Peptides against a protein of PDB entry 3S8F. Designs and how they scored, part 184

Target 1, 157 residues: chain A of PDB entry 3S8F
Amino acid sequence: VLTLFVAVPSLMTAFTVAASLEFAGRLRGGRGLFGWIRALPWDNPAFVAPVLGLLGFIPGGAGGIVNASFTLDYVVHNTAWVPGHFHLQVASLVTLTAMGSLYWLLPNLTGKPISDAQRRLGLAVVWLWFLGMMIMAVGLHWAGLLNVPRRAYIAQV
Target 2, 166 residues: chain B of PDB entry 3S8F
Amino acid sequence: DEHKAHKAILAYEKGWLAFSLAMLFVFIALIAYTLATHTAGVIPAGKLERVDPTTVRQEGPWADPAQAVVQTGPNQYTVYVLAFAFGYQPNPIEVPQGAEIVFKITSPDVIHGFHVEGTNINVEVLPGEVSTVRYTFKRPGEYRIICNQYCGLGHQNMFGTIVVKE

## One batch from the design tools (peptide; made by RFdiffusion4, then SolubleMPNN)

Design b2_p20_3_s3 (from b2_p20_3, 14 letters changed)
Fold by OpenDDE base, seed 5:
Structure b2_p20_3_s3 (fold): chain B 157 residues (1-157), chain C 166 residues (1-166), chain A 20 residues (1-20)
Amino acid sequence: as target 1 above (157 residues)
Amino acid sequence: as target 2 above (166 residues)
Amino acid sequence: SALLEAFLAQMTAMRLELLA
């Protein structure tokens, strides 16, 4: 019931956001089936961060459905799979969204725009964070499938 | 006209948002209904066996670790296991190779985990409930039991052993 | 379902207009 409550609206939101991004990209000169993606403002960490978070949230959301499935949960429950899921949802989407929000909020609150150097650094931070998070998430999910338990400092494999 | 385009985009987005909001209310109503009728979160399971956690150490099949392993058939055993803060009883659990083992696991205190390395045995153990797991050990040796549910300050040191004899 | 279909049709129409 809880999964139904959150998963369906989230999927709907995802499609809506994707549509919005498409339109934005097309307005920025992007053409074709995927050309609009390249036209998005990838030079702005305030944009890149939450988008990367959303990308990480997709497999995380799929994992949520897995965790909510009676049959599939038997395989993954209380294994490293679960923290892998959490890190995609919290440490990826939530954290990156927060980071992106700060890249917009702080300049507006202080009245001082970020320098070009700060912008580039921000982009580096966001991308590195995403990369690291994906590596960790994949590792945790893989370990979970190998029956590595969560909440334990030891494992057979 | 850029302004016209933006306005059209906003209208499109608002449409989807409105739909999403409507669906949200539908799901809220559904949740409320299911909770009210006590049908929420029903998971198919076997018969739920219950015990009194306050007396499980004193009487019944879990009371004596020396009697925890019961042969129920020619190649079938039932093992009554207690998960407690912070360990397992009996420990070690000795069972023969190739026999069908039915674990009956419960807790006298708090929720614990029962994760046997090298097997697919992985269950949560709740006070007042009996977890039943059936498994056949094909390989002899020692199998470590790990508590994978936080149960207190000694959680990280809570281990048991299953010894499978040839 | 009829309402949903009508809604989807409307949204599709709007999308096509934006993409034209």
Scores: peptide ipSAE 0.041, ipTM 0.760, DockQ to the pose 0.131
Fold by OpenDDE base, seed 3:
Structure b2_p20_3_s3 (fold): chain B 157 residues (1-157), chain C 166 residues (1-166), chain A 20 residues (1-20)
Amino acid sequence: as target 1 above (157 residues)
Amino acid sequence: as target 2 above (166 residues)
Amino acid sequence: SALLEAFLAQMTAMRLELLA
């Protein structure tokens, strides 16, 4: 129970970030319950990357609760489920945030804006990365539920 | 006006972040208190059976692979299994179909895994501790044991076999 | 609990001000 309480500050932070995105979208002219999402700068890879990371982090966070649960961890421990969780947390959120940071940092450090071609390439990279990570994560979680072992190159299934 | 709105948003964010940080410290303090009082807290701990990993190969029920399978009842067996770098003993483990099998698993060296394909048996094996798993094999055949915890250079080749006889 | 309620009330008020 005490370990699960650690999730509370993280959840509060997540809601704060979501609120910040809502306000940003509304400031950009978004209206309605979901219209503010469309108003966000989806043409900027520096924005899209960390947002996609956040989206991947949601199911990853849910998986974290599963992995930290006494009874549920018994089912998923040392199966392909665990790598699936890691790829959502580290290879999605952290990595995409790093990518997004790079797309912002390099132009600012050099003093030169990225070209339109570079921007489009950046968007392609982060979307493809996200898609690949989601496919892999779903596969790993599915395999884990089928009792495919972690740290093994063979499986019955 | 835009700057004013931005400042207001930042203030709102800072409020929630401050609260989150405060709660983080509260939870850390609670964990520290639990550890300081030497209690298990609310996390249940299973029954701990301990053995000496330095002598487990020389004496006791794990010492002789030929005597590893012990009949404890008409349809009940206890199997004393060692997971070591890099294999299992006895190997193969021979048990009858339909019998209740209690696996007592330990390690003389490092942490290993004990994952039996086709079953829900999946436990970590720690030196100095005995892992206990109860299972009844309904189908005859061979069941592969896989080490799913990294244990060294030969980890990837560490396999065992359970043979279930009719 | 009273402190938490006060905090939540304050944050709610702040949010409403931002939406106005």
Scores: peptide ipSAE 0.060, ipTM 0.777, DockQ to the pose 0.121
Fold by OpenDDE base, seed 4:
Structure b2_p20_3_s3 (fold): chain B 157 residues (1-157), chain C 166 residues (1-166), chain A 20 residues (1-20)
Amino acid sequence: as target 1 above (157 residues)
Amino acid sequence: as target 2 above (166 residues)
Amino acid sequence: SALLEAFLAQMTAMRLELLA
């Protein structure tokens, strides 16, 4: 029970980030309940990448609660579920954030803005990465629930 | 002013982050308090059975694979299983269909996994500890045991078999 | 929980200020 309290600070952080995004969107002219989302700079891979990472992190965080639960962990521990969780946390959030950071950092370091072609390519990369990671993560979680073992090259299912 | 707005957002974020950190410490303190006052400093994990991994192969119920399956009652058995680098003992494990099986699993060397395909048996096996799992096989046949905890270079080849007889 | 309530009130106020 106490272990589950670890989720509380994370949720608060997530809320703060979401609030910041809302503020940013509203500053950019977005109005209404969801209009601020559309107003965010979705044409910038430096923005899109970490946001997609955050989106992937949400189900990953939920999985963290499962993994930290005594009874639920018995079901998923050392199954494909665990790698699924890791890929959401590391290969999605961390990796996409790194990608986004790179798209911001390189232009600033070199003093040269990215071309439109590079921007479009960047958007394609981060979206495709996100999509692929979601497919893989869902597959791994699904396999885990079917009791496919972790760290094994064979499985009954 | 964009700069002013940025600073305001950061201040807001820092506020929540600070709160988050503070709450983290509160929870840690609460855990520590609970452990100290209610569990004598030990995390509850049920009855923990211990064994000496250095002698488990030489003496005791795990020493002889031929005596690993022990009938403890009508249609009840205890199976003493060793998970080692790189395999299981006994192998195969032979048990009757419909019997209540209590697996007592330990390791003489490193941490291993004990995952039985087609069942919900999935436990880590630690040297010095005995993992206890109760299961009843309803269907006869062969059930593969898979090590799902990395245990060395031969980990991927570490398999066992449970044979359930009619 | 008075401190918590005070903090939340402050954060709410700050949030409203940002949106104003």
Scores: peptide ipSAE 0.056, ipTM 0.766, DockQ to the pose 0.123
Fold by OpenDDE base, seed 1:
Structure b2_p20_3_s3 (fold): chain B 157 residues (1-157), chain C 166 residues (1-166), chain A 20 residues (1-20)
Amino acid sequence: as target 1 above (157 residues)
Amino acid sequence: as target 2 above (166 residues)
Amino acid sequence: SALLEAFLAQMTAMRLELLA
């Protein structure tokens, strides 16, 4: 019970971040249900990367609750499900946030802005990374539900 | 307007973050309190059964693989399984089809996994503890046991077999 | 509990103000 309550602060934080994005989008002229999303600076890899990380973190967080449940954990524990969870949390959110931070930090430290070509390349990198991570994560979770074991080179499926 | 909005957003974020941190510390404190007042963790099912991993090979129900399968009743068996570096004992495990099997699994050395393909049997095996799993095999044949917990250099080769006889 | 409710009410009010 206490373990599940640990999710509450995280949900509150997620809500706050989402609200901040909405406010930012609206400040940039976005209106309506989805207009504020379109108004966000999607041309900036320093922005796109951590946002994509956040998107990956949502199902990962939900998975964390599953993993923390005694009844549900019995189904998923030590299966491919667990690595799937890790890749969403670490390789998605943490890694993409680090990537995004780098896109902001390096130009500021050097005093030199990134070129347009570098910007476009950066966008390609973070989007491809996200896509690959999502495919892999979905695959791992799916395999886990099919009882593919973790830390084994073989599977019945 | 932008400055005002920025300040408002920051205040909003700080509020939620502060609350989140406060709740985090509350939960940590509660966990600490629970650990301080309780000697045992949550046991989802059954009683925590303990064994001495240093003597489990020499004496007791796990000592002789030839006597590992014990009939406890009509169409009921208990199987005492050792998971060790790097294999399972007995191997193979022979059980009748349709019988209710209670697996009692422990380890003499390090933590192992006990994953039986084609079944929902999947437990960790800890030295000093006995993992108990109940299962009835409906189909005859061979079921592979896989170690899904890293246990050393030979982990990837650690397999066992359950043979279900008609 | 009362404190939590008060906090949530305050945060909700703050959000509504931001959206206005």
Scores: peptide ipSAE 0.055, ipTM 0.784, DockQ to the pose 0.130

Design b2_p20_3_s4 (from b2_p20_3, 15 letters changed)
Fold by OpenDDE base, seed 2:
Structure b2_p20_3_s4 (fold): chain B 157 residues (1-157), chain C 166 residues (1-166), chain A 20 residues (1-20)
Amino acid sequence: as target 1 above (157 residues)
Amino acid sequence: as target 2 above (166 residues)
Amino acid sequence: SELVEAFLAQMTAMLQELLE
C-alpha cells in the first residue's frame, strides 16, 4: 500500500525530471524529437552518472510496483527478482547518483578542477558500472521469473 | 524567465508520461506472459488461519509427522508441514501423482521459506500463521523443498523432499 | 483459473490507481 501510495508522486517527479532534461537539451541547441539528448553534457561524469542512475530506476520503479502487488509478488517474492530490483535501485540509482555528486563535490571542496584524464576515467567508470549493473539486473530478473530463489546457493528450475 | 521555463517544461510532460506508461505496460505484459507460460498449477488457497507456534509441535495436525498426509477425498490430500530450524517435516513428504494436494505449512520457531523446486510453489512460513497452497503434481519423482528466507546458521542446508509416487 | 482472474483483477486495479 505504501509503495503504491508513493508511486504516483514518484512518477510525476520522474516525468518532470525527464521534461527538464529535454528542456535543458533544447536550450543547449538540441532540436527535433531526439536532438536534445545529444545536446546534453555527456562529457561530464557528474551529469552522466545520475542520468544513468535514473535510467536504471525506471525499470526498478516498475519492479517496485510488482513487488508491492499481492498477485504479482506471488511470482517474484523471494526469488532472484528481488535482488535484481535492489541492484537497480541501490547499486544503480543511489550509487551512480553518489558518484555523480562526488565528481561535482570534490573539485569544489578542494578548489582543484579535475583533469581531462580524470574526467575521461570518470566517464569510463560510470558507463562501465551502469553496463555491469544492467547486465546483472537483467539476469537476476530473468532468473527470478524462472523461479530461481534468493538466499539459496543451489537451484533447480 | 523562470516562469517561461516552467511552462516550457510542462509542455513535454504529456509525452514523457505516455512513454513511461507504455514501458510500464511492457513490463507488466512480460510478467503476465511469464505467469501464463510458467505456471505449474499452483493456486493460492489462503485463508486467515492462526496457530500457536508454542504448541504446534505437541498438539494438532502438525504434531505427528506420520499422520501429516491426510486423505480428504478421492484423489485429494492435505499435507500438514512444519518448517523449522533447520528442516521440514514430514521428510520426505509422500503424495500420489495426479492428486490434488493442499499444503498447510507453519513454523514453530522463526520465519522460513517453502520453495518447491520444479514447481512454482513459493511461500513464506510465519510462526503463528498457516500458509496454504494447493498443487497437483503431474510428474512423478522427487521435488526438493528449499528455504529461501534466512532463518539462522543452518539456513543454507535446510532442505526437504516431496516424493511423488506413480 | 482463479490465479489468472486474480492477476487480471490486480492489474486492472493497479492501472486504475495509477490513472487517478
Scores: peptide ipSAE 0.000, ipTM 0.698, DockQ to the pose 0.033
Fold by OpenDDE base, seed 5:
Structure b2_p20_3_s4 (fold): chain B 157 residues (1-157), chain C 166 residues (1-166), chain A 20 residues (1-20)
Amino acid sequence: as target 1 above (157 residues)
Amino acid sequence: as target 2 above (166 residues)
Amino acid sequence: SELVEAFLAQMTAMLQELLE
């Protein structure tokens, strides 16, 4: 009940952020239904990281609702599905947000901008992290649906 | 200028709000679909039943492994199972094929898992609480019981076996 | 998708810069 209740404002927040991103993208010259996405500052790891985190959070959030459902939870509870879920939430959203925050915070704390090399490296790290996390998450969710147990090294599938 | 900007922002917000509502309905529909397709085989939980974990080994239906399997009907059995550190009792659990089996599972020590491979039986076992699971084995053979809740140093080796006889 | 395109474009650009 609590999870479902919290899900509503969370969704509202998520789509509000999306609205802001669309507006920003269009201000940056993006046109069309999806053209505004390309216009966003994808060259800034401080931007890319949290956005990728948000993208990963979408299926994770949906999974949270599933996990909060009594009947649906029976299917996925204590399977590999659960690690897949919280890795999307923590290791994707939280971690990527933290990474992105560093690319904003450190330059401001030191008073020195990051070098171009550092920027490029940051982008590489963020994208690779996201890719790896998505592969792992998809695999874990898939395994969970196949009844692979959590906290066990053996499964009969 | 500021007014125009606000109007633009509001327009996008309204659009995304509409989208969010649409997605909400999609999610509800997906949940409903999942419930309809995946709950048919769900084992219903029994009523909450309590036991004293400190005496469950000494008295009651869990005390004697030799009497753990009780025939309650012509093709119906109740199996009283203990999940403990680190194993299951009785082990193996022998039941006939095609019979309705009611598992009554509890723990004398810590929280354990009871996950039967090849089945949809998957419950947590709490000390002081009896977990009730109803299942009918259609295929004979051996089914491994896995503990999927960390319970200590021997957790990874905590296995049991259900033997389904023809 | 736009996301995939953005990813590929970014990675391509980065690789090109590194190889220059």
Scores: peptide ipSAE 0.014, ipTM 0.709, DockQ to the pose 0.032
Fold by OpenDDE base, seed 4:
Structure b2_p20_3_s4 (fold): chain B 157 residues (1-157), chain C 166 residues (1-166), chain A 20 residues (1-20)
Amino acid sequence: as target 1 above (157 residues)
Amino acid sequence: as target 2 above (166 residues)
Amino acid sequence: SELVEAFLAQMTAMLQELLE
């Protein structure tokens, strides 16, 4: 039970980020319950990448609660579930955040803005990365629930 | 301007926190519904038991693989299993079908895994600690034990077998 | 599968414990 209290600050952070996004969206003219989402700068890979990372982090965070739970961990521990969780947290959030950071940082460091072609390519890259990572994550979590072991080259399934 | 923005952010934070609380109630409701409509079994946590990994091979219940399977009741057995680099002892583990088996698993060297295919038995084995797992094999046959915790160069070849006899 | 059912059962139990 005490271990699960760690989820509280994480959730608070998530909601704080969401609040910031809503604020930004509304500043950009978004209205209504969901209109602010559409108003966010989805044409900027420096924005899209971290946001996609956050989206991947949501199920990853849920998985974190599962992994941290004594009873639930018994089911998923050392199965493909765990790598699935890691890939959501690291290969999704961290990696996409890094990608987004580069899309912001490099133009500022070089003093040269990215071209429209580079922007479009960047968007394609981060979306495809996200899609691929989600497919992989679903597969790994599914395999984990089917008791496919971690760190083993063989499985009954 | 900064103050206004800060105030706005706080307002949105409060909104999202309220949403989170609402979701909490939704989850509670779902749990209540599930509990009302379904029965669920829980695997209880085992007691922490410690052993000396330096002597576990020489003395005690893990020392002799021929005496590893102990009948504790009419249809109850305790099996003392060693996970080591790189295998399991005893191997094979022979148990009767339908009997309640209590596995007492420990390691004399490094951390290993104890994953029995076709079952929900999946525990880490730590030197100095005893992992306790209770299981009843309903079907006869051979069940492979897999080490799912990296333990060295021979990790990938570390297997055991449980033979369930009719 | 039995494993999924066990997972769900444990999840329910865990959540129940948290709510108690």
Scores: peptide ipSAE 0.015, ipTM 0.747, DockQ to the pose 0.028
Fold by OpenDDE base, seed 1:
Structure b2_p20_3_s4 (fold): chain B 157 residues (1-157), chain C 166 residues (1-166), chain A 20 residues (1-20)
Amino acid sequence: as target 1 above (157 residues)
Amino acid sequence: as target 2 above (166 residues)
Amino acid sequence: SELVEAFLAQMTAMLQELLE
């Protein structure tokens, strides 16, 4: 249980970011419990990508707590659960943040704004990436709970 | 104006931080609930047992696969298993149905996995350490042992078998 | 829900663009 306190700084950071998003959304005219979400700049891949990364990071973080628990880790350790966790943390948050950074950085470095077509394509890429990662991650976690071993090409459940 | 903005941001942060802390306690509660309701099949951690990986093949209870299965009591057995590159010994491991089996698993070379299909047996095997797993096979048949820790070029082919006899 | 709607909207827009 004491190990779970390691999660406190990460949770604080995550929810501080969430607070910033809510504030930004409300500044953009969003109202109500969820209206601020709609008010965020979802037309900008530089924004959408890291936000989707954060969304993937949430269940990943929860999984991190599970993995950090000695008792619960016994159930999931060296199963497909672990790759599922990694794909949420690295292939979701880190990768999507990198993608988003490029959508911001390249226009600034070149001095040329992205075209509308490039913007739309970027949005499609980011959303499809997120969707694929979520499907794969759910599948891997599910397989892990079914005791499918990690680093094995064969399993019986 | 700037002060007002900072105050507003702070208010949101405080709210979300409170939510964060609440969620932390929810997770702790879920862990506690899981432990309270799912105690069956949990293998308690034993005391760390050490062994010399350089001599484990030559002397001691792991040295002879023919003597790896030791009856320690009525319907109780200890099985001394070596996980090595790239296989297990003894192979197959033969144990009776319904008996309490204590697996003592170690490695003479590198880290391996010991995952038994159809069971909750899943441990890492470290050279110099003895992994202890207690299990009772309720169903007769063959159970495949899978290495789920990368151990070298032949890792993917590293399998063993437990045969549970009626 | 709003996130899902946003996703669906983007996918729909993409599909329409590909079909035109």
Scores: peptide ipSAE 0.005, ipTM 0.751, DockQ to the pose 0.027

